# Peptides against a protein of PDB entry 4PAS: the designs that were tried, part 20

Target 1, 39 residues: chain A of PDB entry 4PAS
Amino acid sequence: SVNQASTSRLEGLQSENHRLRMKITELDKDLEEVTMQLQ
Target 2, 39 residues: chain A of PDB entry 4PAS as posed
Amino acid sequence: SVNQASTSRLEGLQSENHHLRMKITELDKDLEEVTMQLQ

## One batch from the design tools (peptide; made by RFdiffusion4, then SolubleMPNN)

Design b1_p14_5_s4 (from b1_p14_5, 11 letters changed)
Fold by OpenDDE base, seed 4:
Structure b1_p14_5_s4 (fold): chain B 39 residues (1-39), chain A 14 residues (1-14)
Amino acid sequence: as target 1 above (39 residues)
Amino acid sequence: SLAEQQRRLQALLQ
């Protein structure tokens, strides 16, 4: 149904959003550590 | 090490 397709798309976007947020947090941390080592 | 961190950053940019 249109509703099932919409809910499945929302769940996919929510999972990808979570993945991207975790990836940003990890990148920020590793960038801080590299920056600290270059000082 | 700096080299391990750079490798990790590169893997995360993929």
Scores: peptide ipSAE 0.091, ipTM 0.680, DockQ to the pose 0.021
Fold by OpenDDE base, seed 3:
Structure b1_p14_5_s4 (fold): chain B 39 residues (1-39), chain A 14 residues (1-14)
Amino acid sequence: as target 1 above (39 residues)
Amino acid sequence: SLAEQQRRLQALLQ
């Protein structure tokens, strides 16, 4: 149904959003480590 | 090393 397709799309977007948030957190940490080494 | 951190950052941007 249209509702099932919309739900599956939302779940896909939620999983991708979570993946991207985890990547941002890791990038922020690695940027902090680089910044500390350049000081 | 700084070079290892740069490689890690590049891999995360992919």
Scores: peptide ipSAE 0.093, ipTM 0.677, DockQ to the pose 0.021
Fold by OpenDDE base, seed 5:
Structure b1_p14_5_s4 (fold): chain B 39 residues (1-39), chain A 14 residues (1-14)
Amino acid sequence: as target 1 above (39 residues)
Amino acid sequence: SLAEQQRRLQALLQ
């Protein structure tokens, strides 16, 4: 149904949003470590 | 090492 397709799309977007937030946190940490080594 | 961190950053951007 249209409602099931909309729910599955929202769940997919929520899971991808969580994945991207975790990826940003990992990048920020590794950038901080690189920055500290270049000082 | 700096080189290992740079490789890790590149892998995270893919």
Scores: peptide ipSAE 0.089, ipTM 0.678, DockQ to the pose 0.021
Fold by OpenDDE base, seed 2:
Structure b1_p14_5_s4 (fold): chain B 39 residues (1-39), chain A 14 residues (1-14)
Amino acid sequence: as target 1 above (39 residues)
Amino acid sequence: SLAEQQRRLQALLQ
């Protein structure tokens, strides 16, 4: 149904949003560590 | 090492 397709699309977007947030957090940490070593 | 951190950053940008 249209509702099932919309729900599955939302769940996919939520999982991708979570993955991207975790990736950003990891990048921020690794950039901080590099910055501290270059100072 | 700095070189290992740079490799991790590159892998995370992919």
Scores: peptide ipSAE 0.090, ipTM 0.675, DockQ to the pose 0.021

Design b1_p14_6_s1 (from b1_p14_6, 8 letters changed)
Fold by OpenDDE base, seed 1:
Structure b1_p14_6_s1 (fold): chain B 39 residues (1-39), chain A 14 residues (1-14)
Amino acid sequence: as target 1 above (39 residues)
Amino acid sequence: DKLLQQLDQQLKEA
């Protein structure tokens, strides 16, 4: 149904959004660690 | 180097 397709798309986008937020946090941490090692 | 490996992995997955 249209509702099932819309909900499944939203759930997929929410999952991808979470994944991308976690990736940003990991990259920020890695950048901080590199910065600390260069000081 | 563990840090370089982590950075490379993050870049591949980003």
Scores: peptide ipSAE 0.026, ipTM 0.494, DockQ to the pose 0.045
Fold by OpenDDE base, seed 5:
Structure b1_p14_6_s1 (fold): chain B 39 residues (1-39), chain A 14 residues (1-14)
Amino acid sequence: as target 1 above (39 residues)
Amino acid sequence: DKLLQQLDQQLKEA
């Protein structure tokens, strides 16, 4: 149904959003390590 | 350089 397709799309977007937030956090940590090594 | 390898891996997985 249209509602099921919309729900599945939202769940997919929510899971991808979570994945991307975790990757941003990892990259921020790696950038902090680079910054510390350059000081 | 282990750090550069980690950064490259993170960029590929993002």
Scores: peptide ipSAE 0.028, ipTM 0.493, DockQ to the pose 0.045
Fold by OpenDDE base, seed 4:
Structure b1_p14_6_s1 (fold): chain B 39 residues (1-39), chain A 14 residues (1-14)
Amino acid sequence: as target 1 above (39 residues)
Amino acid sequence: DKLLQQLDQQLKEA
C-alpha cells in the first residue's frame, strides 16, 4: 500500500540518518587525533 | 600508517 511504502521509506531514511551520524562521529574523532598529532 | 588507513577506511564507508 501507499502507507506501507511511505513507512518503509521513512525507516530507510531513519537508518541511513543513523549510519551517517555514526560516520560523522567517527571522522570527527579521527580528525581530532590528526589535529593532536600535528600539535 | 595505521591512522591514514583508518581515515581512508572511514571515507570509503561514509
Scores: peptide ipSAE 0.028, ipTM 0.493, DockQ to the pose 0.045
Fold by OpenDDE base, seed 2:
Structure b1_p14_6_s1 (fold): chain B 39 residues (1-39), chain A 14 residues (1-14)
Amino acid sequence: as target 1 above (39 residues)
Amino acid sequence: DKLLQQLDQQLKEA
């Protein structure tokens, strides 16, 4: 149904949003490590 | 440099 397709699309977007937030957190941590090594 | 390799890998996976 249209509702099932919309729900599956939303769940996919929510999982991708979570993945991208985790990647941003990892990159922020890596930048902090670089900053500490340059000080 | 292991740190530079890790950063490059993170950028490729983003």
Scores: peptide ipSAE 0.027, ipTM 0.485, DockQ to the pose 0.044

Design b1_p14_6_s2 (from b1_p14_6, 8 letters changed)
Fold by OpenDDE base, seed 5:
Structure b1_p14_6_s2 (fold): chain B 39 residues (1-39), chain A 14 residues (1-14)
Amino acid sequence: as target 1 above (39 residues)
Amino acid sequence: DALLKALDERLAAA
């Protein structure tokens, strides 16, 4: 149904959003470590 | 962030 397709799309976007937020956190930590090494 | 700030302060004081 249209509702099932919409909910599946939302769940996919929510999982991808979570993945991307975790990747941003990892990159922020990597940047902090590089910055510390350059100081 | 807090760690970087603390490191900068120590470097400036040295």
Scores: peptide ipSAE 0.025, ipTM 0.451, DockQ to the pose 0.021
Fold by OpenDDE base, seed 1:
Parts: sequence; structure tokens; C-alpha cells
Structure b1_p14_6_s2 (fold): chain B 39 residues (1-39), chain A 14 residues (1-14)
Amino acid sequence: as target 1 above (39 residues)
Amino acid sequence: DALLKALDERLAAA
């Protein structure tokens, strides 16, 4: 149904959003490490 | 952030 398609899309977007937030956190730590190495 | 600030303070004090 249209509702099932909409909910599946929302769940997909929420999962991707979570994945991207976790990746941002990882990259922030990588940048911190590089910054500490340069200082 | 706090760690970077602490490192900056150490460098400034040296």
C-alpha cells in the first residue's frame, strides 16, 4: 500500500540518518587524532 | 574538544 511504501521509506531514511551520524562521529575522532598529531 | 584545549594550553604555557 501507499502507507507501507511511505513507512518503509521513512524507516530507510531514519536508518541512513543514524548511519551518517555514526560516520560523522567517527570522522570527528579521526580529525581530533590528526589535529593532536600536528600540534 | 576539551583534550584539544588542554593541549593548546600546554603549548601556550611552554
Scores: peptide ipSAE 0.024, ipTM 0.446, DockQ to the pose 0.020
Fold by OpenDDE base, seed 3:
Structure b1_p14_6_s2 (fold): chain B 39 residues (1-39), chain A 14 residues (1-14)
Amino acid sequence: as target 1 above (39 residues)
Amino acid sequence: DALLKALDERLAAA
């Protein structure tokens, strides 16, 4: 079904979007820690 | 960001 394929694709994109947002948060925290260590 | 700003303010005051 076209609707089933579209729904599956959207769910995949939403999952990847969430994963990437979590990775960005990790990197922001790591950068802050390094910055504090250099001060 | 807020933490870094607070640290900078403390350093500037010293």
Scores: peptide ipSAE 0.027, ipTM 0.440, DockQ to the pose 0.021
Fold by OpenDDE base, seed 4:
Structure b1_p14_6_s2 (fold): chain B 39 residues (1-39), chain A 14 residues (1-14)
Amino acid sequence: as target 1 above (39 residues)
Amino acid sequence: DALLKALDERLAAA
């Protein structure tokens, strides 16, 4: 079904979006830690 | 990001 394929694609994109947002948050924290260590 | 900005300000003030 076309609508089922579209919803599945959207769910995949939403999951990836969430994963990427979590990764950005993690990298921000790592960068803060490195910055503090360089001071 | 806010913390990084605060750290940059601290570094600039040092």
Scores: peptide ipSAE 0.027, ipTM 0.490, DockQ to the pose 0.027

Design b1_p14_6_s3 (from b1_p14_6, 7 letters changed)
Fold by OpenDDE base, seed 5:
Structure b1_p14_6_s3 (fold): chain B 39 residues (1-39), chain A 14 residues (1-14)
Amino acid sequence: as target 1 above (39 residues)
Amino acid sequence: DKLLKELDERLKKA
């Protein structure tokens, strides 16, 4: 159904958003580590 | 951005 397709799309976007937020957090930590090592 | 904010504060204190 249209509703099932829409909800499945939203759930996919929500899961991808979560994955990307976790990746950003990881990269921020890597940048912090590099900054600390350069000091 | 927490990292950028922290770096900015560190620069202000330097």
Scores: peptide ipSAE 0.032, ipTM 0.418, DockQ to the pose 0.032; fails the geometry check
Fold by OpenDDE base, seed 3:
Order: structure tokens, then C-alpha cells, then sequence
Structure b1_p14_6_s3 (fold): chain B 39 residues (1-39), chain A 14 residues (1-14)
């Protein structure tokens, strides 16, 4: 149904959003480590 | 950022 397709798409977008947020956090941590090494 | 901020403050005092 249209409702099932919309719900499935939303769940997929929410999952991808979470994945991207986690990747940003990892990159921020890596950048902090590099910055510390340069100081 | 807390660690970096602390380190920056320490470097300023050195």
C-alpha cells in the first residue's frame, strides 16, 4: 500500500541519518586526535 | 572539544 511504502521509506531515511551522524562523530574524533598530535 | 580547550589553555600559560 501507499502507506506501507511511505513508512518503509521513512524508516530507511531515519536509518541512513543515524549512520551519517555516527560517521560525522568518528571524523570529528579523528580530527581531534590529529590536532592533538600537531600541538 | 573539552580536551582541546584544556590543552589550549595550558599552552597559553607555558
Amino acid sequence: as target 1 above (39 residues)
Amino acid sequence: DKLLKELDERLKKA
Scores: peptide ipSAE 0.024, ipTM 0.396, DockQ to the pose 0.021
Fold by OpenDDE base, seed 1:
Structure b1_p14_6_s3 (fold): chain B 39 residues (1-39), chain A 14 residues (1-14)
Amino acid sequence: as target 1 above (39 residues)
Amino acid sequence: DKLLKELDERLKKA
């Protein structure tokens, strides 16, 4: 039970970390596009 | 990608 709770929490943190990294990448792309359009 | 890296370097120097 303790091990299952710990592994479940770790998997949740890993998935959230991945989601946040993907969102950062998306925002970087959007910023780059806007920057290029302003040039 | 390369543009963002250049912008980051400019921000470091500012």
Scores: peptide ipSAE 0.023, ipTM 0.432, DockQ to the pose 0.043
Fold by OpenDDE base, seed 2:
Structure b1_p14_6_s3 (fold): chain B 39 residues (1-39), chain A 14 residues (1-14)
Amino acid sequence: as target 1 above (39 residues)
Amino acid sequence: DKLLKELDERLKKA
């Protein structure tokens, strides 16, 4: 149904959003480490 | 951020 397709898409987008937020956090920590090594 | 802020404050005092 249209509702099932919409809910499945939302769940996929929520999962991707979570993955991207975790990756941003990882990259922020990597940048912090590099910055510390340069100081 | 927290660690960098702490390090910056330590550098200011040194």
Scores: peptide ipSAE 0.026, ipTM 0.401, DockQ to the pose 0.022

Design b1_p14_6_s4 (from b1_p14_6, 9 letters changed)
Fold by OpenDDE base, seed 5:
Structure b1_p14_6_s4 (fold): chain B 39 residues (1-39), chain A 14 residues (1-14)
Amino acid sequence: as target 1 above (39 residues)
Amino acid sequence: SSLLQALDELLKKA
């Protein structure tokens, strides 16, 4: 149904959002470490 | 601010 398709898409977007947030947090930490090493 | 926070701000403006 339309409702099932919408909920499945939302769940997919939520899981992808979580994955991307984890990756950007990792990159943020790496950037901080590089910045610290350059000082 | 963190890159995560910057990303959230971009998403709010999109």
Scores: peptide ipSAE 0.058, ipTM 0.579, DockQ to the pose 0.280
Fold by OpenDDE base, seed 3:
Structure b1_p14_6_s4 (fold): chain B 39 residues (1-39), chain A 14 residues (1-14)
Amino acid sequence: as target 1 above (39 residues)
Amino acid sequence: SSLLQALDELLKKA
């Protein structure tokens, strides 16, 4: 149904959003570590 | 941490 398709798309976008936020957090941590090592 | 927070604030205003 239309509602099922919309729900599936939203869940996919939420999953991808979560994945991207996790990756950003990881990269931010890595950048902080590199910055500290260069000081 | 600070970067994620800044991005969240940006998305809230979009």
Scores: peptide ipSAE 0.053, ipTM 0.573, DockQ to the pose 0.231
Fold by OpenDDE base, seed 1:
Structure b1_p14_6_s4 (fold): chain B 39 residues (1-39), chain A 14 residues (1-14)
Amino acid sequence: as target 1 above (39 residues)
Amino acid sequence: SSLLQALDELLKKA
């Protein structure tokens, strides 16, 4: 059960990490678009 | 790509 809790926590963090990476990619693209528009 | 690259570098060091 302790191992299950640890693995579940890790899987949750991994999925959240992936989600956040996708979010930052989107924001990066938005920023790039704004930057191009301001140049 | 700049923000993602910066994020990767930060996570790499952590």
Scores: peptide ipSAE 0.055, ipTM 0.582, DockQ to the pose 0.279
Fold by OpenDDE base, seed 2:
Structure b1_p14_6_s4 (fold): chain B 39 residues (1-39), chain A 14 residues (1-14)
Amino acid sequence: as target 1 above (39 residues)
Amino acid sequence: SSLLQALDELLKKA
């Protein structure tokens, strides 16, 4: 159904959002470490 | 400050 398709898309977007947030956190930590090494 | 926090602030203003 249209509702099932919409909810499935939302769940996919939510899981991708979570994955991206985790990757941003990792990159932010790596950037901070590099910044500290340059100081 | 963190990149994640900065992103969240931008999304709040959208």
Scores: peptide ipSAE 0.055, ipTM 0.570, DockQ to the pose 0.252

Design b1_p14_7_s1 (from b1_p14_7, 7 letters changed)
Fold by OpenDDE base, seed 5:
Structure b1_p14_7_s1 (fold): chain B 39 residues (1-39), chain A 14 residues (1-14)
Amino acid sequence: as target 1 above (39 residues)
Amino acid sequence: LEAVEKQIEEAKEL
């Protein structure tokens, strides 16, 4: 149904949003470690 | 780690 397709799309976007937020947090940590090594 | 970076920077200013 149109509702099932909309729900499945929302769940996909929510999972991708979570994945991207976790990747940003990892990159922020990697940048912090590099900054500390350059000091 | 931010706390360690802050301590290192404070130690360089002395």
Scores: peptide ipSAE 0.028, ipTM 0.406, DockQ to the pose 0.015
Fold by OpenDDE base, seed 4:
Formats: structure tokens, sequence, C-alpha cells
Structure b1_p14_7_s1 (fold): chain B 39 residues (1-39), chain A 14 residues (1-14)
């Protein structure tokens, strides 16, 4: 149904949003580690 | 993390 397709799309977007947030946090940590090594 | 990065950048400007 249209509702099932909309729900599955929302769940996909929520999972991708979570993945992207985790990747930002990882990159922020990598940047901190590089910054600390340059001091 | 962002707070530490900000403190480091502020320390480089001194």
Amino acid sequence: as target 1 above (39 residues)
Amino acid sequence: LEAVEKQIEEAKEL
C-alpha cells in the first residue's frame, strides 16, 4: 500500500540519517586525533 | 570534541 511504501521509505531515511551522524562523529574524532598529533 | 577543537583554535590565535 501507499502507507507501507511511505513507512519503508521513512525507515530507510532514518537509518541513513543515523549512519551519517555516526560517520560525522567518527570524522570529528579523526580530526581531533590528527590535531593532537600536530601539537 | 567540538569544544576541545574550539579551545585549540582559540589557543592558536594567541
Scores: peptide ipSAE 0.030, ipTM 0.442, DockQ to the pose 0.021
Fold by OpenDDE base, seed 2:
Structure b1_p14_7_s1 (fold): chain B 39 residues (1-39), chain A 14 residues (1-14)
Amino acid sequence: as target 1 above (39 residues)
Amino acid sequence: LEAVEKQIEEAKEL
């Protein structure tokens, strides 16, 4: 039970970390496009 | 695009 709860928490944190990394990559691209439009 | 941004920034320092 304790190991299963720890594994499920780790999997949740890994999925959220992946989601946040994808959002950073999207924002970096959006910033690049805005920077190019201001030049 | 990052390479183009770098070239434009280098051109502003001249």
Scores: peptide ipSAE 0.029, ipTM 0.413, DockQ to the pose 0.017
Fold by OpenDDE base, seed 3:
Structure b1_p14_7_s1 (fold): chain B 39 residues (1-39), chain A 14 residues (1-14)
Amino acid sequence: as target 1 above (39 residues)
Amino acid sequence: LEAVEKQIEEAKEL
């Protein structure tokens, strides 16, 4: 069904969006640690 | 830690 394909695509985009937000938060912490070591 | 980084940056501008 077109509706089933649209739902599965939305769920895939939502899970990838969550993964990317978690990766940004990790990189922000790594940048903070490096910045403190350079001060 | 962001609050400490901000305080150090403000102290370097003096």
Scores: peptide ipSAE 0.029, ipTM 0.412, DockQ to the pose 0.017

Design b1_p14_7_s2 (from b1_p14_7, 8 letters changed)
Fold by OpenDDE base, seed 2:
Structure b1_p14_7_s2 (fold): chain B 39 residues (1-39), chain A 14 residues (1-14)
Amino acid sequence: as target 1 above (39 residues)
Amino acid sequence: LEEVEKKIEEAKKL
């Protein structure tokens, strides 16, 4: 149904949003480590 | 440094 297709699309977008947030947190940590090495 | 630069360049492709 149209509702099932909309729900599956929302679940896909929620999963991608979670993946992107985890990647931002990893990059912030990697930048902190580089900043500590340059001090 | 090179690994962090690689991760940053991969992040710009998102």
Scores: peptide ipSAE 0.046, ipTM 0.558, DockQ to the pose 0.040
Fold by OpenDDE base, seed 4:
Structure b1_p14_7_s2 (fold): chain B 39 residues (1-39), chain A 14 residues (1-14)
Amino acid sequence: as target 1 above (39 residues)
Amino acid sequence: LEEVEKKIEEAKKL
């Protein structure tokens, strides 16, 4: 169904968005640690 | 530093 394809696409985009947000949070923390080591 | 550099290079492949 068109609705099933749209739902599966939304779930895929939601999971990828979550993955990307987790990576940003990890990088922000790693950059904070580097910044603290350079002070 | 090396672990941070690795994560940055992995993030550039997004």
Scores: peptide ipSAE 0.048, ipTM 0.555, DockQ to the pose 0.039
Fold by OpenDDE base, seed 5:
Structure b1_p14_7_s2 (fold): chain B 39 residues (1-39), chain A 14 residues (1-14)
Amino acid sequence: as target 1 above (39 residues)
Amino acid sequence: LEEVEKKIEEAKKL
């Protein structure tokens, strides 16, 4: 149904959003480590 | 540094 296709699309977008947030958190940690090495 | 550079180049492809 149109509702099932919309739900599956939302779940895919939620999974991708979670992946991107985890990558941002990883990069923020790597930048903190580089910042500490430059002090 | 090399691992951070690799992760930055991967992030430009997001």
Scores: peptide ipSAE 0.048, ipTM 0.555, DockQ to the pose 0.038
Fold by OpenDDE base, seed 3:
Structure b1_p14_7_s2 (fold): chain B 39 residues (1-39), chain A 14 residues (1-14)
Amino acid sequence: as target 1 above (39 residues)
Amino acid sequence: LEEVEKKIEEAKKL
């Protein structure tokens, strides 16, 4: 149904949003490590 | 540094 297709699309976007947030957190940690190495 | 630069360039493609 149109509702099932909309729900599956939302679940895919939620999963991708979570993946992208985890990648931002990883990059923030890598930048912190570089900042500590430059001190 | 090179690993962090690689991760930044990968993130710009997202």
Scores: peptide ipSAE 0.047, ipTM 0.556, DockQ to the pose 0.041

Design b1_p14_7_s3 (from b1_p14_7, 8 letters changed)
Fold by OpenDDE base, seed 1:
Order: sequence, then structure tokens, then C-alpha cells
Structure b1_p14_7_s3 (fold): chain B 39 residues (1-39), chain A 14 residues (1-14)
Amino acid sequence: as target 1 above (39 residues)
Amino acid sequence: LSEIEEKIKKALEE
């Protein structure tokens, strides 16, 4: 159904959003470590 | 430092 397709798409977007947020957090940590080592 | 830079580079490609 349209509702099932919409729900599945939303769940996919939510999981990808979570993945991307985790990746940003990892990158921020790595950049902080690089910055600290360059000081 | 080089290992961290490589991790960042890899992450930007994904």
C-alpha cells in the first residue's frame, strides 16, 4: 500500500540519517585528534 | 597522524 511504501521509505531515510550522523561524529573526532597532534 | 588522515580520506569517499 501507499502507507506501507511511505513508512518503508521513512524508515530507510531515518536509518541513513543515523548512519550519516554517526559518520559526522567520527569525522569530528578524527579531525579533533589531528588538530590536537598538530598543536 | 598519517593513519588518521587515511581514515578521514576513506570516510570522505563513502
Scores: peptide ipSAE 0.049, ipTM 0.640, DockQ to the pose 0.033
Fold by OpenDDE base, seed 5:
Structure b1_p14_7_s3 (fold): chain B 39 residues (1-39), chain A 14 residues (1-14)
Amino acid sequence: as target 1 above (39 residues)
Amino acid sequence: LSEIEEKIKKALEE
């Protein structure tokens, strides 16, 4: 079904969005630690 | 610091 394909795509995009947001949070933490050590 | 830099590098490749 077109609706099933659309919902599956949305779920995939939502899971990838969550993964990327978590990665950004981790990188921000690491960069903050680097910044503190360089000061 | 070197370990953190390596972690960042690895994360950017994923």
Scores: peptide ipSAE 0.048, ipTM 0.638, DockQ to the pose 0.032
Fold by OpenDDE base, seed 4:
Structure b1_p14_7_s3 (fold): chain B 39 residues (1-39), chain A 14 residues (1-14)
Amino acid sequence: as target 1 above (39 residues)
Amino acid sequence: LSEIEEKIKKALEE
């Protein structure tokens, strides 16, 4: 159904959003470590 | 430093 398709799409977007947010957090941490080592 | 840079590069590719 249209509702099932919409729900599945939303769940996919939510999972991808979570993945991307985690990746940003990891990258920020790594960049902070690089910055600290360069100082 | 090099190991961290490689981790960052790998993460950007995923």
Scores: peptide ipSAE 0.048, ipTM 0.639, DockQ to the pose 0.032
Fold by OpenDDE base, seed 2:
Structure b1_p14_7_s3 (fold): chain B 39 residues (1-39), chain A 14 residues (1-14)
Amino acid sequence: as target 1 above (39 residues)
Amino acid sequence: LSEIEEKIKKALEE
């Protein structure tokens, strides 16, 4: 149904949003480590 | 430092 397709799309977007947020957090940590080593 | 830079580059490609 249209509702099932919409809910599946939303769940996909939510999982991708979570993945991207975790990736940003990891990159921020890596950049902080680089910054500390360069100081 | 080079290893961390390579890790960052790989992550940006994903």
Scores: peptide ipSAE 0.046, ipTM 0.631, DockQ to the pose 0.033

Design b1_p14_7_s4 (from b1_p14_7, 8 letters changed)
Fold by OpenDDE base, seed 1:
Structure b1_p14_7_s4 (fold): chain B 39 residues (1-39), chain A 14 residues (1-14)
Amino acid sequence: as target 1 above (39 residues)
Amino acid sequence: LKEVEERIEQAKKE
């Protein structure tokens, strides 16, 4: 049970880390598009 | 060996 709780927590953190990395990449692209429109 | 295998299997359930 302790190891299962620890593995489930790690999997949740890995999934959230992946989601956050994808969101950063999206925001960087959106910022580039806005910057290009202002030039 | 058997006792080690039983302990490993128990640790996977905890």
Scores: peptide ipSAE 0.052, ipTM 0.552, DockQ to the pose 0.030; fails the geometry check
Fold by OpenDDE base, seed 3:
Structure b1_p14_7_s4 (fold): chain B 39 residues (1-39), chain A 14 residues (1-14)
Amino acid sequence: as target 1 above (39 residues)
Amino acid sequence: LKEVEERIEQAKKE
């Protein structure tokens, strides 16, 4: 149970890390588009 | 060997 709980926690953190990286990339693109519209 | 198998099976349940 301890190893399974640790593995499931790591997999959850890896999935959330991936989701957050994808969201950062989206926001960086949205920021670039807004910056171009203000020029 | 049997004691090692029992320890491996216990470690899978933890």
Scores: peptide ipSAE 0.049, ipTM 0.537, DockQ to the pose 0.028; fails the geometry check
Fold by OpenDDE base, seed 2:
Structure b1_p14_7_s4 (fold): chain B 39 residues (1-39), chain A 14 residues (1-14)
Amino acid sequence: as target 1 above (39 residues)
Amino acid sequence: LKEVEERIEQAKKE
């Protein structure tokens, strides 16, 4: 159970890290589109 | 062998 809890916590942190990286990439595109509209 | 297999299976559940 201790190893399972540690593994499940690591998998949760890995999935959240992936989600946050995808959100950064989305925001970078949104900023590029806004910058292009202001030029 | 059986006792070692039981200990390995128990350690996978902890």
Scores: peptide ipSAE 0.047, ipTM 0.542, DockQ to the pose 0.026; fails the geometry check
Fold by OpenDDE base, seed 4:
Structure b1_p14_7_s4 (fold): chain B 39 residues (1-39), chain A 14 residues (1-14)
Amino acid sequence: as target 1 above (39 residues)
Amino acid sequence: LKEVEERIEQAKKE
């Protein structure tokens, strides 16, 4: 049970890390678009 | 060896 709880927590953190990386990539694209509009 | 295998299998269930 302790290892299963630790594994489930790690999988949750890995999925959240992936979600956050995708959000960073979206924001980087939005920043590039705004930067291009200001030039 | 058998005792070590039993302990490993028990640890996987916890």
Scores: peptide ipSAE 0.049, ipTM 0.540, DockQ to the pose 0.031; fails the geometry check

Design b1_p14_8_s1 (from b1_p14_8, 8 letters changed)
Fold by OpenDDE base, seed 4:
Structure b1_p14_8_s1 (fold): chain B 39 residues (1-39), chain A 14 residues (1-14)
Amino acid sequence: as target 1 above (39 residues)
Amino acid sequence: SIDEEIERAQKELQ
């Protein structure tokens, strides 16, 4: 149904959003470590 | 490497 396709798309976008937020947090940590090494 | 991780993250945002 249109509702099932919309819910599955939302769930996919929510899972991708979570994955990307975790990757941003990892990169922020790596940048902090590099910044500390340059001091 | 951080550069490889940045490249992966950029590809994931496209």
Scores: peptide ipSAE 0.024, ipTM 0.450, DockQ to the pose 0.043
Fold by OpenDDE base, seed 3:
Structure b1_p14_8_s1 (fold): chain B 39 residues (1-39), chain A 14 residues (1-14)
Amino acid sequence: as target 1 above (39 residues)
Amino acid sequence: SIDEEIERAQKELQ
């Protein structure tokens, strides 16, 4: 149904959004490590 | 490198 296709699309977007947020958190940590090495 | 990681993350957001 149109509703099932919309739900599956939303679940896919939610999982991708979570993956991208985890990648941003990794980059923030790496930036913190570099900042500490420059002190 | 962090620069290569930034480039990959930017490509994933496009």
Scores: peptide ipSAE 0.023, ipTM 0.444, DockQ to the pose 0.043
Fold by OpenDDE base, seed 1:
Structure b1_p14_8_s1 (fold): chain B 39 residues (1-39), chain A 14 residues (1-14)
Amino acid sequence: as target 1 above (39 residues)
Amino acid sequence: SIDEEIERAQKELQ
């Protein structure tokens, strides 16, 4: 039970970490577009 | 807007 709860929590944190990394990549691209417009 | 997107992303990190 404790190991299963820890595994499910880790899987949730891994999926959230992936989601947040994708969002950072999106924002980095948007900032690159703004940077190109300011040149 | 990019500002609204930044605000959403910051809220998701809290």
Scores: peptide ipSAE 0.023, ipTM 0.446, DockQ to the pose 0.043
Fold by OpenDDE base, seed 2:
Structure b1_p14_8_s1 (fold): chain B 39 residues (1-39), chain A 14 residues (1-14)
Amino acid sequence: as target 1 above (39 residues)
Amino acid sequence: SIDEEIERAQKELQ
C-alpha cells in the first residue's frame, strides 16, 4: 500500500539520519584530538 | 586521514 511504502521510506531515512549523526560525532572527536595536539 | 573522512561524509550528505 502507499502507507507501507511511505513507512519503509521513513524507516530508511531514520536509519540514514542516525548513521550520519554518528559520523558527525566521529568527526567532532577527531577535530577535538587535533585541537589537543595543537595546544 | 581526517581530510579523506570529511570528503566521504560530504559525499554521503549529497
Scores: peptide ipSAE 0.023, ipTM 0.447, DockQ to the pose 0.043

